Peptides against a protein of PDB entry 4GMN. Designs and how they scored, part 168

Target 1, 375 residues: chain A of PDB entry 4GMN
Amino acid sequence: RYANITLLALVTLASIGTDFQETLVKGNQGSRESPISAADEEWNGFDDADGDAMDVDQKSSSGEDQEEDYEEIDVKEDDEDDDDDSITSEMQADMERVVGADGTDDGDLEDLPTLRELIQTAVPQLIRLSNLPIDSDESLTIQSHALSALNNISWTISCLEFANGENANIHNAWYPTAKKIWRKTILPILEADSADLKLATQVTSLAWAVARVLHGETPTDGNPHRKFISLYHSSKQQAGGNSNSIEEPEDPFQGLGVKCIGVVGSLAHDPAPIEVNREVGVFLVTLLRQSNNVPPAEIVEALNQLFDIYGDEELACDKEVFWKDGFLKHLEEFLPKMRTLTKGIDKRTQPELRTRADEALLNLGRFVQYKKKHA

## One batch from the design tools (peptide; made by RFdiffusion4, then SolubleMPNN)

Design b2_p19_6_s2 (from b2_p19_6, 7 letters changed)
Fold by OpenDDE base, seed 2:
Structure b2_p19_6_s2 (fold): chain B 375 residues (1-375), chain A 19 residues (1-19)
Amino acid sequence: as target 1 above (375 residues)
Amino acid sequence: MLDEIRRQNLEFYRKLKPV
């Protein structure tokens, strides 16, 4: 009884985390659709030009009646009434406030009651549940659902803009909680060195969401970047050895390799220690050099992380790592390979992967030109 | 340049459905 109530509550919190993200995305799209005021430009009618009636008479050929009896497979449209009534009016109102808040008010989370309760009440319980001793399949299930709920909440919050002091109230409330998730949930699971790749994928997804907010301020205890690099390599060795293919996720960007790259990239941002930045930067550049054996989605993510880490020339990592370790040369040498890789992705079968690869290729060209100008 | 790269990365990350 208590376990089923706990599982239901965890599933509900995971749903709320997803629905909150969807509402944020919809709200941010609606704010960009400022109605282009249809300025009534009186398009004055262009005049009558008489262009002639060419009459081409092509004939009536009467091809025959083959009645192939296509059995009408009655595809019952199961009206899955997806009762997508998951978005509460309170969540929607909190989202409208987050999108509408011109970032000048150090506004208390008082105006964001749903988000406040998620951060202050739900997340501490989820951290506790993710740290229970694993002694049964029931405790594993509770841990998995607690990690999913933490993942969804953390991803949603990581999609908020925190640049330039935007959403500073939310950032300030989340930041200490994100550090608690890292220290209490993520690190203990990583230290357990479990052969469970499902658990490793869940914790790596959560780690990425958390690290997207904490960046280089993520706790460096136990060198977590090396653990995620090790996990990346271990996942590739297992995929090559056992014909029990862990079903590669249908989405190439949901792969454990991409998630590992996303985590270590986020961990390498300023103010990360220069040695952490170097180890991650060398890892990412090495993936580009070895690109013939690396999935395209991982190459796209590795490029994006390199752009985010080394895009600012004022950062210590630009001089001490990017220029000192000669990363520009490796990026330049990778440009023709990236063009070939991107062109090899079929737009019909993998439209998202192709779009993101086209964007990453464009950005790589721009980034190389930028760095050459600022050399 | 950074802001556009960051914006594109953020727009992509916003499309990451929670697992």
Scores: peptide ipSAE 0.009, ipTM 0.656, DockQ to the pose 0.735
Fold by OpenDDE base, seed 1:
Structure b2_p19_6_s2 (fold): chain B 375 residues (1-375), chain A 19 residues (1-19)
Amino acid sequence: as target 1 above (375 residues)
Amino acid sequence: MLDEIRRQNLEFYRKLKPV
């Protein structure tokens, strides 16, 4: 009787999490609908105005090589204390104390009372229910539904824009809760090392949703990126051994492999430790090198993650990983393979996968061109 | 360029139905 009420409450919370996604997405779209006054500006077609290529005669001014005598400034090697700028678990815990000592200004979500109740009231109970001792099929069912509810709430929040201080109130309310989900739900389940692929898929989906907000600020305790890389490899070994049709998920992007890539990619974003970034970057580039044996959806996700991680040249990971480990060469060598892969996807049977592969191929070409210009 | 890739990825992830 209590189990059925708990299950109904969990299903209801999962539904509220999805319904709330639609409301938040509509709310954020409504702020960008400035009423485009229906000014009937006739889109006068692109007149092919004859590009008179102005022959700009670049007069080669031969500037004379003045050999300026560089005085050998004996720069004393000051021992740069290698302040390991690695965000240690201790620094992350201290940052959490600072952010947690700023009282959650209960005012920040006054306009979003449903979201406030989801974050402050529902999520702590879902974390508790996801951590119940598994002693029965009923407790396993409760855990699964609690994970589904956490997943739906976390995915909903992860679909909000947080760039440039957008939705900062929601971000600030969610951030400490997302870290609590990570430490109290995700890590303990990953450490239990259960052979349950269903549970592994659920926790990986939740981990991806959480890591899409926390990025490189996701707690590094217990090297979670290595656990998800290991889970990726283990999932591939099991698919090869048992000819029991793991029914390929109807959606190729819902596969455990895609979810693992999405998690580790998100974990590798700035300000992730350079070693975490490197291990993930090497993993993702290795998937591209091995692309003949990798599902197209996983290649698409691996490319998108590589673009998001290494798209900013100002980040330490650009110099210390992307350039240092020679990732550009691997991306260039992958371009012709990606063209072949994308062309091999039937637009009729897999229209979404084909669209995403065409987008990823276009972005790969642009990304390689960008990196070559900024080398 | 990043902003466009990020925007496309965000639109992609908005279409990822929570299971």
Scores: peptide ipSAE 0.009, ipTM 0.650, DockQ to the pose 0.772
Fold by OpenDDE base, seed 4:
Structure b2_p19_6_s2 (fold): chain B 375 residues (1-375), chain A 19 residues (1-19)
Amino acid sequence: as target 1 above (375 residues)
Amino acid sequence: MLDEIRRQNLEFYRKLKPV
């Protein structure tokens, strides 16, 4: 009973996190007339695959026809549907304020009650639930749902604009909470070295969402970038050994490899330690060199991360890593391979992957030309 | 150039659905 209520509350918090994101996306799309087709990711409900077919032996006992007149008790289904609309309306109003705020009115978190309660009340409980001792399938399920809810909230917040001091109130409220998620949820799970790929995927997704806000200010305790690089390599070894198709996620960008690249790329941004930046930069450049054995989506993400990390010539990592380790040469040598890779993607079957690859190819050409002028 | 790359990457990341 208490577990089911906790699970329902965690599912609801995860939904709330998603609905906030959809509202942010719709609010930003209302300013740009291009309909991005909502890919209906059907929430694949819990496949209760425990169809243990107990062979109930058909004993044919011919018991007599007592016509008991069952009075049809008209159970009025009370439509309890009314309570969901109130939360969605307040959430929508909060997101409309965040999206509609032309970045000059840093409204207090007092004006964003739903977002405030998510950050200040819900997230601390989710962190607690994600850190419960795993002693049962129930505790594992609670951890999974708590990680899902943390993921959705963290992704939603990471989609807010924080450039130039926009949403500084939300950033300032989220920043200490994001560091708390990192230290209390992400790091302990990474240090446990679990062979659970589902848990690894969940924690890596959450780590990416958190690292998209914290960047190089993400805590470097325990060298988490090396853990994600190791996880990347381990995931590739497991996929090669089991001919059981881990169903490649329908979206190539939802793969564990892409998520690992996104995390380590985000961790390597200034002001990350130069050694962290170097190890990540070498990893990303190595993926480009090995591109024949790397999924196209991972190449796209690795390129985008390299552009974001090394785009600014005033940063210490430009001189101490990009130029010193000769990354320009590797990027230039990769240009013809990227053209071949991008042309190999069918626009009909993988339109998004093709679009992202065409963009990454264009940016790679521009980036190489930029760096050659600033050499 | 950075601003355009960053803008494209931000548009990419805004399309990432939470799991």
Scores: peptide ipSAE 0.009, ipTM 0.653, DockQ to the pose 0.741; fails the geometry check
Fold by OpenDDE base, seed 5:
Structure b2_p19_6_s2 (fold): chain B 375 residues (1-375), chain A 19 residues (1-19)
Amino acid sequence: as target 1 above (375 residues)
Amino acid sequence: MLDEIRRQNLEFYRKLKPV
């Protein structure tokens, strides 16, 4: 009875975290629907004019059009309008305030009561529940749901803009809590060295969400970047040995490999120690060198992380790592491989992966040109 | 250019569904 109430409360907190993200995405789309017209500027490829006309006359024959009459199976979508009015009017009002708030710098959330209760009341309980001794399947289930709720809340907060002092009140309220999640939930689970890939995936997702806000200010205690790099390699070894297909998540960006890359990339941002930055940078560049054996989604994520880490020439990591370790050469050598990889992704079966790979390829070209100009 | 790359990466990450 208490377990079922706790599980229901954890599922509800996880839902609230997700619904809060969807409303942020919708609110930010509504403010940005200035139609970026798809400038289908068809960049008409360079007319390499020179190709001689070899006139190979192959006469291949008429194959007959068999019209296979596909019977339209009228799947009656029973619109069970489960109007799960899960979004409270208070939560929607908090969302509208978060999207529109020129936030005060004091870390006060008086004007954001739902977000305040999530950060100040719910998250400390979720941290406690995620740290309970695992002695039963019930305690494991409670931990999993507590991690899911922490994940969804942390992801939602990580989608807020904190640049230029935007949402400073939310950042200031979240920052000490994010550090508590890291130290009390993430590190103990990573140190327990569990063979549970589901738990490893959950904690890595949470770690990514937290690290997207803390960046290089994420606590370096225990060298967590090395733990996630080790987890990345261990996950690849297990996938190669067991023909029990962990069903590759329908979304290639939800894979444990992508999540590991996202965490370590986020951990390597300034003001991360130069040695942490170097170890991560070398790991990411090594994935590009080994691209024939790396899923396309992991390559896309590794590129994006490299752009974010080494974009700013004023950062110490630019001089001390990017230039000293010769990363530009590896990125240049990867350009033709990235073109081949991107062209190999079917737009029909994997439209999102293809779009993100096309963007990453474009950005790789721009990044290489930028770095060559600032050499 | 960098701010646009960062913005595109942020928009990419905002489309990541919580699991």
Scores: peptide ipSAE 0.009, ipTM 0.652, DockQ to the pose 0.726

Design b2_p19_6_s3 (from b2_p19_6, 8 letters changed)
Fold by OpenDDE base, seed 1:
Structure b2_p19_6_s3 (fold): chain B 375 residues (1-375), chain A 19 residues (1-19)
Amino acid sequence: as target 1 above (375 residues)
Amino acid sequence: MLDEIRRQNLEYYRTLKPV
């Protein structure tokens, strides 16, 4: 009786999490609908204006080589103490002590009472239920449904825009809860080293949803990026050995490999430690180099993650990883392979995969051109 | 250019379905 009520409550919470996605996405789109007055601006087609390429004869002004005598300024090497700006586990624990001060700046969700109750009341119970001792098929079922409910809530919140201070109240309410999900649900399940691929897929899906909000601020305890990279490799070894048709997931983007890439990519964003960023970046670039043996959906996800991680030239990871480790060369060498891969996807049988691959190919070309201009 | 890649990635991620 109690198990059935708990299961029904978990299914209901999972459904509420999904239905709330539509409500939150519509609510945030409605704030950007300034009524574009239907001004019938007739899209006057691109007039093929034969723009006569004006031959601007750049007159070579021969500026004279003034040999300015570089005085050898003996810059004393002051031993700049390598303050290893590694966000140490101590700095992270101190940031957590500062955030763990009961500053009642609970992001005011007065306008979103359902979301407040999901975050403050439901999620703590779901975390508790996901951590039940697995001693029966009933406890395993409860854990699976609790993970599904956490997944749907976390995915819903991760689809909100938080850039430029958008939805800051939701972000502030969610952020400490997302860290609690990570530490109390995700890490303990990953550390239990269960051979259950279903559980691994569920926890990896949840981890991706959580990491899409926390990014590089995701707790680094126990090197979770290495655990997900290991899980990626283990999943590939199992697929190769057992002629049990792992039914290719009906959606190629729902595969465990894609989810692992999405997690580790999200974990590698700023302000992730440079070593975490490097290990993930090397992993992702290695997938592109080995693309002949990698599913197209995983290549699409790996590319998107690489664009998001290394998009910003102002970030330390651009200089210290992208340029230092020569990633541009690997991306450029991958362009012709990506064109071949994308063309190999049948638009009739796999329309979504083809669309996402065509987009990723376009973005790869743009990204390589961008990086070449900012080298 | 980056803003367009970021925008496209955001649109891509908004199409990811909760399981």
Scores: peptide ipSAE 0.015, ipTM 0.639, DockQ to the pose 0.668
Fold by OpenDDE base, seed 5:
Structure b2_p19_6_s3 (fold): chain B 375 residues (1-375), chain A 19 residues (1-19)
Amino acid sequence: as target 1 above (375 residues)
Amino acid sequence: MLDEIRRQNLEYYRTLKPV
């Protein structure tokens, strides 16, 4: 009875976290519907005019059009209008304020009551529940749901803009809580070294969401970047040995490998120690060198992380790691491989992966050109 | 150019769904 009430409350908190994110994404889309018209400026490639006309006359074979009569399977959409009116009017009003407000720098959330209660009341309880001794299937289920709720709340907050002092009140309220999640939930579970890939995936997702806000200010206690790099390698060894299909997540960006890359990339940002930055940078560049054996989604994430880490020439990591360790050469050598990889992704079966790969390829070209000008 | 790369990366990350 108490467990079922706790589970229901945890599912509800996880839902609130997701619905809050969806509302944020919709609000940001509505403000950004200046259509970037896909100016398909077909960059007409250079007409290399010189190729001799070898006239190979291969004959027409008329293949007969067999009209296969596709029986229209009338899938009755059972409109179960589950009007899950889970989005409270208060939560919508808080989201509208978060998207529209010049944030006050005081860390006060008086004007954001739902977000205040999530950060100040819910998250401390979720941290407590995620740290319960695992002695039963019930305690494991409670931990999993507490991690899911922490994940969704942390992801939602990580989607807010904090640049230039935007949402500074939310950042200031979240920052000490994010550090508590890291030290009290993430690190203890990573240190328990459990063979549970599901738990490892949940903790890695939460770690990514938290690290997307804390960046290089993420606590360095116990060298967490090395733990996630080790987890990345261990996950690849297990996938190769067990023909028990861990059903590759339907979304290629939800894979444990992508999440590990996202965490370690985020941990390597300034003001991270130069040695942490170097170890992560070498890991990411090594994935590009090994690209024939790396899923395309992990390559896309590794590229984006490299752009974010080494984009700023004023940062110490630019001189001490990027230039000193010769990363530009590896990015240049990877450019033709990235073109081949991107072209190999079917737009029909994997449209999102293809779009993100096309963007990462474009950005790789731009980044290489940028770095060559600032060499 | 750099700001555009950063903006595009931020857009990419905002499309990441919670699990």
Scores: peptide ipSAE 0.015, ipTM 0.640, DockQ to the pose 0.716
Fold by OpenDDE base, seed 3:
Structure b2_p19_6_s3 (fold): chain B 375 residues (1-375), chain A 19 residues (1-19)
Amino acid sequence: as target 1 above (375 residues)
Amino acid sequence: MLDEIRRQNLEYYRTLKPV
C-alpha cells in the first residue's frame, strides 16, 4: 500500500516535470510567432527567357486495372478525450509567468508557487529516496522513479534562459539545489561503479540536465569528468560483448554515449579548471579523430560541445587549450569526414539525426572560418 | 557569426526532450 502510493506520487512528479517542459517549449514558440509583418517586398517577376520545347516522344504500355475493392472499414474514432489534465491550473500559471517574464521580473519564487514547491519540497524528498539503501527490488524501483522525477524537473529547469540575468530568481533558487542533487544523488551513484546500464543511463541523463545549468561551476569533487569519460568507454565495451543488444533507444540522442558527451562538455565550460577543460577537449577531439566507429549522434553532440566550450576567444581555455593543443587542425581535418557522415544519414528513416548533422556540419565550417580569422 | 552558432546551439538544446 505505502509503496504503491509512493510510486504513484513519483510517477506523478515525473509527469509534472515532462508536462512542464512541453508547456515551456510551446510557450516559447508562441512568443516568437509574433507576426513579423511581411512587408510586401514586391517580388519583381522572373523574366520569361524563351527556352526551347524539347519534344521527347516516349510511348508505352498497358498496365491492367485491378479494381481492388477496398472495404471502407468505418473505424469509429471513439474520441475518448482522455483529457489527462495533468497540468494543474497553478502549474500552467507558473509556466505562463516563466515564459512571459521579459527578464525584468525581479520577482521572488513567491510568484511561482508550483515551481517553489517542486524545488523546496519535492526535490529534497526525491534526493532522499534516490539515496535509500538498495536491499530489495522495491528499493530499486523507488530509486529509478526518484531519478526519473529528478531528471524531468532538472531538464525542464535547464531549458530556461539564464543568460543576461533572465530568470535570475529561478536560477538563484535552483543553483544550490542542483549542487545538492550533484553531491547527494549523482556522485554517490557514480562512485558505486555499478554495471547496471539502466541506472548509469538515468544518472547520466540527470547529470547532463544539472550540468547544463551549473556548467564549469559543477562540483569538481572526485573528478566527475573522468568518471563520465570512463563510463563512456565502459558502455562501448559492454555493447560490443553481449549479443543482447540493449535495443538502441529509438532516439539516437537518448543514448548513454550522447549523454556522457553532454555531461563532460557542460563540465568543461568556464570557469572550469584548465586541466578539466583540457582533458574533456582532448576526449571530444579524439572522438572526431576516431569517428569511423562513433555513432553520428555522438559526433553531433561532441561538435556542439566543442563550439560552446571554445566559441569565446576571451576565455583562458581558448589560448591555453584550443590554440596550444592545436584543436583547429583537427576540426579542419574533420570537415570532409563530417560531410561524408552527414550524407550517409538517410533523411527518410532518420530525419531528426540528419537535420542535426546538417546543422553541425554548417556550424563546423563557420567555426573553422571564425577561428582562422582570429588566429 | 559566433552569436549565430550560439543561437543555433541554443535552439538545438531546446529541442532535447527529457526521458
Scores: peptide ipSAE 0.015, ipTM 0.634, DockQ to the pose 0.643
Fold by OpenDDE base, seed 2:
Structure b2_p19_6_s3 (fold): chain B 375 residues (1-375), chain A 19 residues (1-19)
Amino acid sequence: as target 1 above (375 residues)
Amino acid sequence: MLDEIRRQNLEYYRTLKPV
């Protein structure tokens, strides 16, 4: 009884975390669709006249009625009961406040009651539940659902803009909680060195969401970047050896390899220790050099992480790692390979992967050109 | 130029769905 109530509450918190993200994305899109005022440009009709109706008469050939009896596969429209009823009016009102906060009112978390309760009440319980001793399949299930709920909440918060002091109230509330998730949930699971790739994928997804806010301020205790690099390599060795293919997720960007790259990239941002930055930068550049054996989605993520880490020339990592270790040469040598890789992705079967690869290719060209001007 | 790379990366990350 208590376990079922706990599981239901965890599923509900995971749902709320997802729905909150979807509402944020919809709200941020709606604010960018400022109606381009249809300026009434009276496009005066161009009058041009006469072009002759050429008459071409081609004939009526009467090809025969082959009645191929296509068996009507009764595709039951499973009424996907759009359980779209998950968005509470309070959650919608919190979203409208987060999106509508022109950066002059550091809106107190008092004005964001749903987000406040998620951070202050729910997350501490989820951290506790993710840390329970694993002694049964029930405790494993509780841990998995607690990690899912923490993941969804952490991803949602990581989609907020925190640049230039935007959402500073939310950032200030989340930052100490994100560090608690890292130290209490993520590190203990990574230190347990479990052969459970499902658990490893869940904790790596959560670690990425948390590290997208904490960046180089993520606790460096126990060199977590090396654990994620090790996990990356271990995942590739297992996929090559056992024909029990863990079903590669249908979405190439949900793969454990992509998530590992996202985590270590985020961990390498300023103010990360230069040695952490170097180890991650060398790992990412090595993936590009070995690109013939690396999934395209991992190459896209590795490029994006390299752009984010080494974009700013004022950062110590630009001089001490990017230039010193000769990364520009490797990126320039990778340009023709990236063009070939991107062109090899079928737009019909993998439209998202192709779009993200086209963008990463464009950015690689721009980034190389930028770095050459600032050399 | 950096702002455009950062903007595109931010847009990419905003399209990442929770699992």
Scores: peptide ipSAE 0.015, ipTM 0.640, DockQ to the pose 0.683

